Peptides against a protein of PDB entry 8YR4. Designs and how they scored, part 180

Target 1, 309 residues: chain A of PDB entry 8YR4
Amino acid sequence: PRGSPALQLVVLICLGLMGLERALNVLVPIFYRNIVNLLTEKAPWNSLAWTVTSYVFLKFLQGGGTGSTGFVSNLRTFLWIRVQQFTSRRVELLIFSHLHELSLRWHLGRRTGEVLRIADRGTSSVTGLLSYLVFNVIPTLADIIIGIIYFSMFFNAWFGLIVFLCMSLYLTLTIVVTEWRTKFRRAMNTQENATRARAVDSLLNFETVKYYNAESYEVERYREAIIKYQGLEWKSSASLVLLNQTQNLVIGLGLLAGSLLCAYFVTEQKLQVGDYVLFGTYIIQLYMPLNWFGTYYRMIQTNFIDMEN

## One batch from the design tools (peptide; made by RFdiffusion4, then SolubleMPNN)

Design b2_p24_5_s3 (from b2_p24_5, 22 letters changed)
Fold by OpenDDE base, seed 2:
Structure b2_p24_5_s3 (fold): chain B 309 residues (1-309), chain A 24 residues (1-24)
Amino acid sequence: as target 1 above (309 residues)
Amino acid sequence: DAELAAAAAALAARAAEFAAERLS
């Protein structure tokens, strides 16, 4: 944000907190590994209790994954509210200024309420795109890269390769299946609008329908429109289940391959039992943000289309 | 463990700086 040193400092603090979140994503599995190793070695209670307490504290800072946001993420989100408000206001003022520069002929041809709705959609699309890129997409890609580097350095290079292939295949299939699914969703939305328009037209012409006793005919036409809509809705919903199942299969195969390889190296005494638990825990942690990647990708596409309009 | 945490923090800081430069 140009012009406010206080907001620049808040952005720097938010970036520092994002860095801390990435560090926590690596540290939490390591401390969990250490607990498993200390339990396996029957280590003294004082060492175990300290490691468990440290793990729980780090887990509180990181958060519980799907159900709970961590303290660091909540603090970042809280600080970012002021930056988001500044950015939103700046975009709104730029759009409003641009609207005043448009020709009188353009203003005379449009209703003020439609113009405001276009401005609100434009602002929401820009702010939404920025938030998804900064807080979801970029951090998730960073966590994948950090994960590949970690497994390549501290495990055998084969683990880094398995994670790389699994995540690359997951991302590629997520994009391809999401693009395929978008066709069904567009067709569904078009048919929904057509079905709704038919219902509105029938109700606006209620007097004419009543005069001709055509109620049964209009109800049957509406039923046919609903059946056509539900056929497209089913295809859209079934395509989502197919996406989720494809994602689950890719992660399951990657987890299977990596877990078997880890178990083999534990049997050869090259790795500890804690390393097996670390691998499983870390892969699940990488998967949790990726489960939403298809939603983020679609949201980004929608926001780009809404910005072009 | 501390060196790994420092390396992860440094990589995260660099990724954050790169994101900040593109958003500025």
Scores: peptide ipSAE 0.000, ipTM 0.315, DockQ to the pose 0.025
Fold by OpenDDE base, seed 5:
Structure b2_p24_5_s3 (fold): chain B 309 residues (1-309), chain A 24 residues (1-24)
Amino acid sequence: as target 1 above (309 residues)
Amino acid sequence: DAELAAAAAALAARAAEFAAERLS
């Protein structure tokens, strides 16, 4: 943010907190591994109690593993409110200034309320897109990269490859299936609006409908419109289930391959029992943000469409 | 980091320009 050193400092603090969240995503599984190893070795209570206390504290900072409910994430979100307000106001003023530069012919052809609604949608779409990119997409990609590096360095290179292939396939399928689903959602929304418009038109013309005793005909037309809508709604909902199931299969296959490989290395005494627990915990932690990636991608696409309008 | 904030601000500015250009 140019012009406010205080907001620049807040942005830097937010970036630092984002880095801390990434560090927590690595540290939490490591401390959990250490607890399992200490329990296996029958270590002294004092060492175990310290490690457990540290783990619980790190887990409090991280939250539920999604990064959305942790103390650090909440603090970041709180600090970002001022930056978002500044950005929103700047975008709104840019749109407003541009509207004043437009020709009188453009203004005479549009209602003021429509122009304001377009400006508000544009502002909301830009600020929403920016927030999703910076706080959801980029951090998720960073966690994947950090995960690949971690498994490649501290485990065998085969673990890094499994995570890379699993996450790459997951992201690709999520994008492709989400784009495919967007067609069904658009068709559903168009049919919903048409169904609502027919209901409104029938109700506004209530006197005419009564005069011609056409109530049964209007009800049947509305029924047909609902059935057509429900057919599109079913396709939209079924495509979501298909997305979720496809995602679950990809993660399940990655978890299976990596868990079998880890179990094999534990039997060969190359890895400890705690390393098996670390792998499972870490993959689940990578999956939690990714489960929402399809929702984030749809929100990004919606914001782009709303900016185009 | 400053480039990401600047790129985010530039993307917001370009998205505002793009929204403005499509509103024109």
Scores: peptide ipSAE 0.000, ipTM 0.232, DockQ to the pose 0.038
Fold by OpenDDE base, seed 3:
Structure b2_p24_5_s3 (fold): chain B 309 residues (1-309), chain A 24 residues (1-24)
Amino acid sequence: as target 1 above (309 residues)
Amino acid sequence: DAELAAAAAALAARAAEFAAERLS
């Protein structure tokens, strides 16, 4: 933000906290590995207790791996509130200024409530797009890249390749299936709005409906609209199940291939038992934010379309 | 993620409420 050094410092602190979250995502599995190795080696209690205490502390800082439950993520979110309020206000004032610069003919052709609704959609879309990009999409992509580098350096190039192929396939299928699904969701939402509009129109004209004894006719028309909606809802829901199942299959195949390879290297004494546990926990940790990636991608597309309109 | 979706939805809802409060 130009003009406030305090908000620039808060942005830098938030970026530093985002970097710390990425470091925690690597360190937490490493410390969990070390606990498993120390337990396997029957190490002295003092070393084990220190490693467990350090792991629990790092896990408290990281949280549940969903990006919203950790101390660091909560602190980042708290600090970001001021930056978001400043950005939102600035975008709102720019849109409002632009609306006043528009021709009188444009204002005469539109109701004031419609103009404000467009301005509000515009501000929400810009602020939402920025938040989704900075806090969800970019960190998730960074975690994948860090994961590929980590597995390539500390395990073997084959593990890095498995993670790369699985994550690339997962992201590609998530995008393709989400774009396909968006057609069904748009059709569902359009039919939902049409069904609601019919119900509202019937209720607003209640006296007329009562006068003509047309209650049964309006109920049947509403029933037909609901059946049509449910047919589209089923397609939308079925497409979501297909997305989730496709994602689960890709991660399952990646986990299978990588776990078998890790188990093989443990039998050859090239890796420790803790490294097998690390691989499984790290892949699951990478999967958790990716499960929501299709939702984030759709929200970004919706916000972009709503900003252009 | 439910809290971030709820915070994004609460932010979209607060943007919509702030919009609705300026429309009223």
Scores: peptide ipSAE 0.000, ipTM 0.271, DockQ to the pose 0.065
Fold by OpenDDE base, seed 4:
Structure b2_p24_5_s3 (fold): chain B 309 residues (1-309), chain A 24 residues (1-24)
Amino acid sequence: as target 1 above (309 residues)
Amino acid sequence: DAELAAAAAALAARAAEFAAERLS
């Protein structure tokens, strides 16, 4: 932010906190592994108590794995409010200035309320997409890359390959099934608008409908429109369930392959029992943000489509 | 309308550039 050194410092602190969140995402599973190993070895209480206390403290900083409830994420979100307000205000003022630079002929041809609605949607979409890309997409991709590197270096190349294949397949199927689903959602929304328009037209013509005793006919036409809508709604909802099940199957197969391989290496005494728990915990931790990725990819597509109109 | 979409897209691109310049 050119012109406010205080907001530049806040952005740098937020970036530092994002880096700390990535470090916590690696450290928390490692400390949990160490607890399981110390319990298995029947280690002295003082060593166990220190490791547990350190784990709980790190888990407090990280939060519940959603990346939104930890102390570090809450502090980042709090500090970001001022940066977001400054960015929003600057975008709004740029749009407003640009609207005043447009020709009188452009203003006379448009309703002021429509222009303001488009400007507000545009500002909200841009600020929302940016915040989403910076705080959800980029961090999730970074965590996947860090995970692949970590498992490849400290376990075996096979674990890194399993994580890579699982996450790549998950992302690819999420995109493909989401694009396929978007057709059903568009058809549903179009039919919803058509059904609503018929209800509005029938109610605006209430006196005419009443004069001809056509109430039963209008109700039956509305029923047919609802049945057609519900058929499209079912396809949209069923396609969401199919997406969620496909995602769950990919993660389940990746977890199965990796957990069997980890269990095998534990039986050969190449890995400890805690390493099995680390792998499972880390994969589940990577999955939690990815489950939201499909919802967010749709938000990106919707906002781009709303900007093209 | 294509001009308003182009203006919104140009503003989105400038906001993304401005955000990239803020992250740099």
Scores: peptide ipSAE 0.000, ipTM 0.273, DockQ to the pose 0.032

Design b2_p24_5_s4 (from b2_p24_5, 21 letters changed)
Fold by OpenDDE base, seed 4:
Structure b2_p24_5_s4 (fold): chain B 309 residues (1-309), chain A 24 residues (1-24)
Amino acid sequence: as target 1 above (309 residues)
Amino acid sequence: DEELQEALKKLEEAKERFKQEQLS
């Protein structure tokens, strides 16, 4: 944000908190590994209690799991509210100034309330996309790279390869299947608009429909349009289930391959029992932001399709 | 005509809010 040193400091603090989240994503599995190893070795209570206390503190900072966001993520989100408000207001003022530069004919041809709604949707979409790129896409790619480096350095290179192949295949299939789904969504939206236009036209011409006793014919025509819409909606929804199932299968196969390999190395005494738990925990931690990636990528594509129409 | 179009617009905005609430 140009012109406010306070907001620039908040952006720097948010970037520092993002770096801390990346460190926590590595440290939490390591401390959990260490607890499992210390329990397996029957280590002295003092060492175990210190490691458990440190793990719980790091887990409080990280959050993650069902229903609790971490302290660092909440603090980042809280601090970012002011930056988002500044960015939103700046985009809104730029759109508003541009609207005032447009010709009187453009203002006479559009209802002011519709223009304001387009401006508000445009501002929300740009601000949401920017926040998504900065806080989800870049961090997720960083966590994948850090994960590959960590597993390649501290485990066998085979674990780094499994993570690389699993995440690369997941991202590639997510993009390809989402682009394939976009065709079904465009067809659904086009049929929804056509069904609505027919309903409006039939209701506006209700006197003519009543004069010809064509009410039953218009109802049947509307039913056929709804059935056609529902057939396209089903294809859109079924394609979403197929995407989610494909993603789940890729992660499941990566988890299976890596867990079997880790279990094998534990049986050969090359790895400890805690390393098996670390691998499973770390893969699940990488999956959570990737699942959000698939959801937001769909939301972005929706907003782009809804802006093209 | 304008009231019907405004009612249909409000219904669509309500459907879109409901879709967003089901996604949250």
Scores: peptide ipSAE 0.008, ipTM 0.417, DockQ to the pose 0.054
Fold by OpenDDE base, seed 5:
Structure b2_p24_5_s4 (fold): chain B 309 residues (1-309), chain A 24 residues (1-24)
Amino acid sequence: as target 1 above (309 residues)
Amino acid sequence: DEELQEALKKLEEAKERFKQEQLS
């Protein structure tokens, strides 16, 4: 963005964070391999525990299998909000200014296109919603239950407890934080609709605006409305980053506790090296669908709030 | 008119991609 040196610095920081994500994608598998080797060699507990702790810390920075919920990714997403808002505002103002230069035919065509888009979003969202609930949410809940049972029966009862507490806390925090986010989203959507209605009204009265040479005044008034909207959008987007980071922390703590406990039982020859690999793989497999659930519950919430207004 | 409709369409597609990228 040419207009703000502060936003240019934020872009450079975001690019640096993207480079760090690439480094983490290489380091995490290396540390994981090193854990497996140390377990196989029956290395001393202190060396093993340090390597496991370092791995989990790197995994917390990276996030889950997709990396989308890692601390570095969340920090990047948080910093990028202001850059995106600046770009969106600039494009919206350019479009709005250009719309005042156009003929009445375009204004009539736009209303039809907006109504069609709302209808298409509504229908596609409901169908996608039902399909996702059936094919992702229900299987994920089943996999969690199966996992708790499996770890409780075939591992020490402490593993089943760790998975139970981790997944229960993850689900509870996901619901509670998402309900809290509903307020910010509803306020954002109400202000979006008000900003759009003002833009449409100004554009329908474009002949009057042209007659008074008031195009610059209407553009500035629209800019103020966008700034107000973006203040609410920032709260919504920042609350999402907080959700993702909270989820990442819960999974990271569960992975740490379970990985240390598993490594300890392998050193005591109560579990095999394969059991450590199984635990780590299974927790990551449970995490992937849960990450999608957080994304999708957001989409549901959008569409329900958009239907209420 | 066509250039603006295409610019609006590209903007809406960019907004939708951005929403999807923030969702992923």
Scores: peptide ipSAE 0.008, ipTM 0.381, DockQ to the pose 0.102
Fold by OpenDDE base, seed 1:
Structure b2_p24_5_s4 (fold): chain B 309 residues (1-309), chain A 24 residues (1-24)
Amino acid sequence: as target 1 above (309 residues)
Amino acid sequence: DEELQEALKKLEEAKERFKQEQLS
């Protein structure tokens, strides 16, 4: 971004965080290997517990297998909002200025494209909701129930309780935080529609704007409307980062509690080293569909709000 | 007119891609 040293610093920090994500992708498997080795060698509990805690902390920073929900990724996404808003505003003002230089044929193509987009959003929303319920929600709930039963029968009942509490808390917080986010999204969409209506009104009255040489005034009014929109967009985007980070914390705490308990039972020779690997792999496998749950529920909610306005 | 329609189609496609990237 030219002209803002603060935004240039944010870009450099985001690039540094991307480098840290690459380092975490190497370190997490190394620490995981070290846990397996320490379990195999029957190392002292203090060394094992420290290595497990360090692994879970690194895994919290990395997030899921894609890295998309880790603390570092969430921090990068949060910092990038301001850079993206600056770029979006610059492009939108350039297009609006160029629209005031170009003539009337624009109006016919836009109405057809809007009606098509509303129709395509409506049909894709219903089909996407049904496919999402059938192919993601129901299987994920089944996998959670199977997981609770499996860990309760083949492990200690405490493992089944940890998985139950972790997944129940994850689902509850996902719903509650997503309902809270709906308010910010509705406010954002209302302001987007108002900003769009102002742009359309200015373009419909183009001859009058040109006659009074008021182009600079209409561009400044549009800029103010974009700044107001971007204030609401920031709240929406920041609330998403908060959701993802809250989800990452819940899974991280469940993984920590279960991994420490599993490691303890391996040291007591009640479980094998393979059971520790199984537990960690299974919790990560349950997390992946649940992360998609938050994304699709948001997509569905978006499409409903976009049909109401 | 065609350049404007193409620029705006590209803008709407960029806004929609951006909206999808924020959802992912």
Scores: peptide ipSAE 0.009, ipTM 0.378, DockQ to the pose 0.125
Fold by OpenDDE base, seed 2:
Structure b2_p24_5_s4 (fold): chain B 309 residues (1-309), chain A 24 residues (1-24)
Amino acid sequence: as target 1 above (309 residues)
Amino acid sequence: DEELQEALKKLEEAKERFKQEQLS
């Protein structure tokens, strides 16, 4: 982005965050190993609790392994929105200006029959996505229920409660925040369609635009429409980052509470070190399908809203 | 306009691919 020093700084920050993600990918396994070692050595609770808390904090920053996007990744994605929008706008304006240069030749070469075939492909994809949603939602809910039962029977009832609360809160917040996002997506799509219609109208009337030498005016008018669209797109994309971060926070809190409780029971010799490893692994396995589900649900909602307009 | 809709579709598909490549 050569035109904005602010965007260049954002790019440098994003590169720094990418470096931090790589550091986290190394540190998280190290801290996890350290927890296992401290549990094996029957280390003092204070040292263990600090190491567990530090691990969960690092895992919150990393994400991925918890079945969610990490804080650092979300922050990177959030900051990158403006860089993406700048690049997209620049490309769209270059293409639009080039189409105005070529459009006399393009309008003279025009054939009438291919338009109709594009609309039918959109509807078939959504029905497939709904089926995919149902086939992924039901198993994911079943896995959660099985997980709650498993932890309630083989662990202390407190573990089952933690899993239940975390999964219920995760699902509820996913639905509520996704419904809240739908308004931003609808507004974005409406403005996208209006921007597209304006571009189409300008290009269809190319001969008139050329006759009045108004290409620069139409490009500026299109730029303003893109800026308005990008203002709505930013709200949509930022709301997605907020969803992902909310999910990451819920998972992080659940992992923290459960990991501390498990570590405590290991110190009290009520659970074995293997049970701690099992808990952590099983929680991660439960959250993985939920994150995929959340991603697919977002994709499906995107496609549905893209079809309604 | 078929070529315009196809050019706009290719532009949208390129934009969507570019969005997907930036989300990956």
Scores: peptide ipSAE 0.009, ipTM 0.428, DockQ to the pose 0.047; fails the geometry check

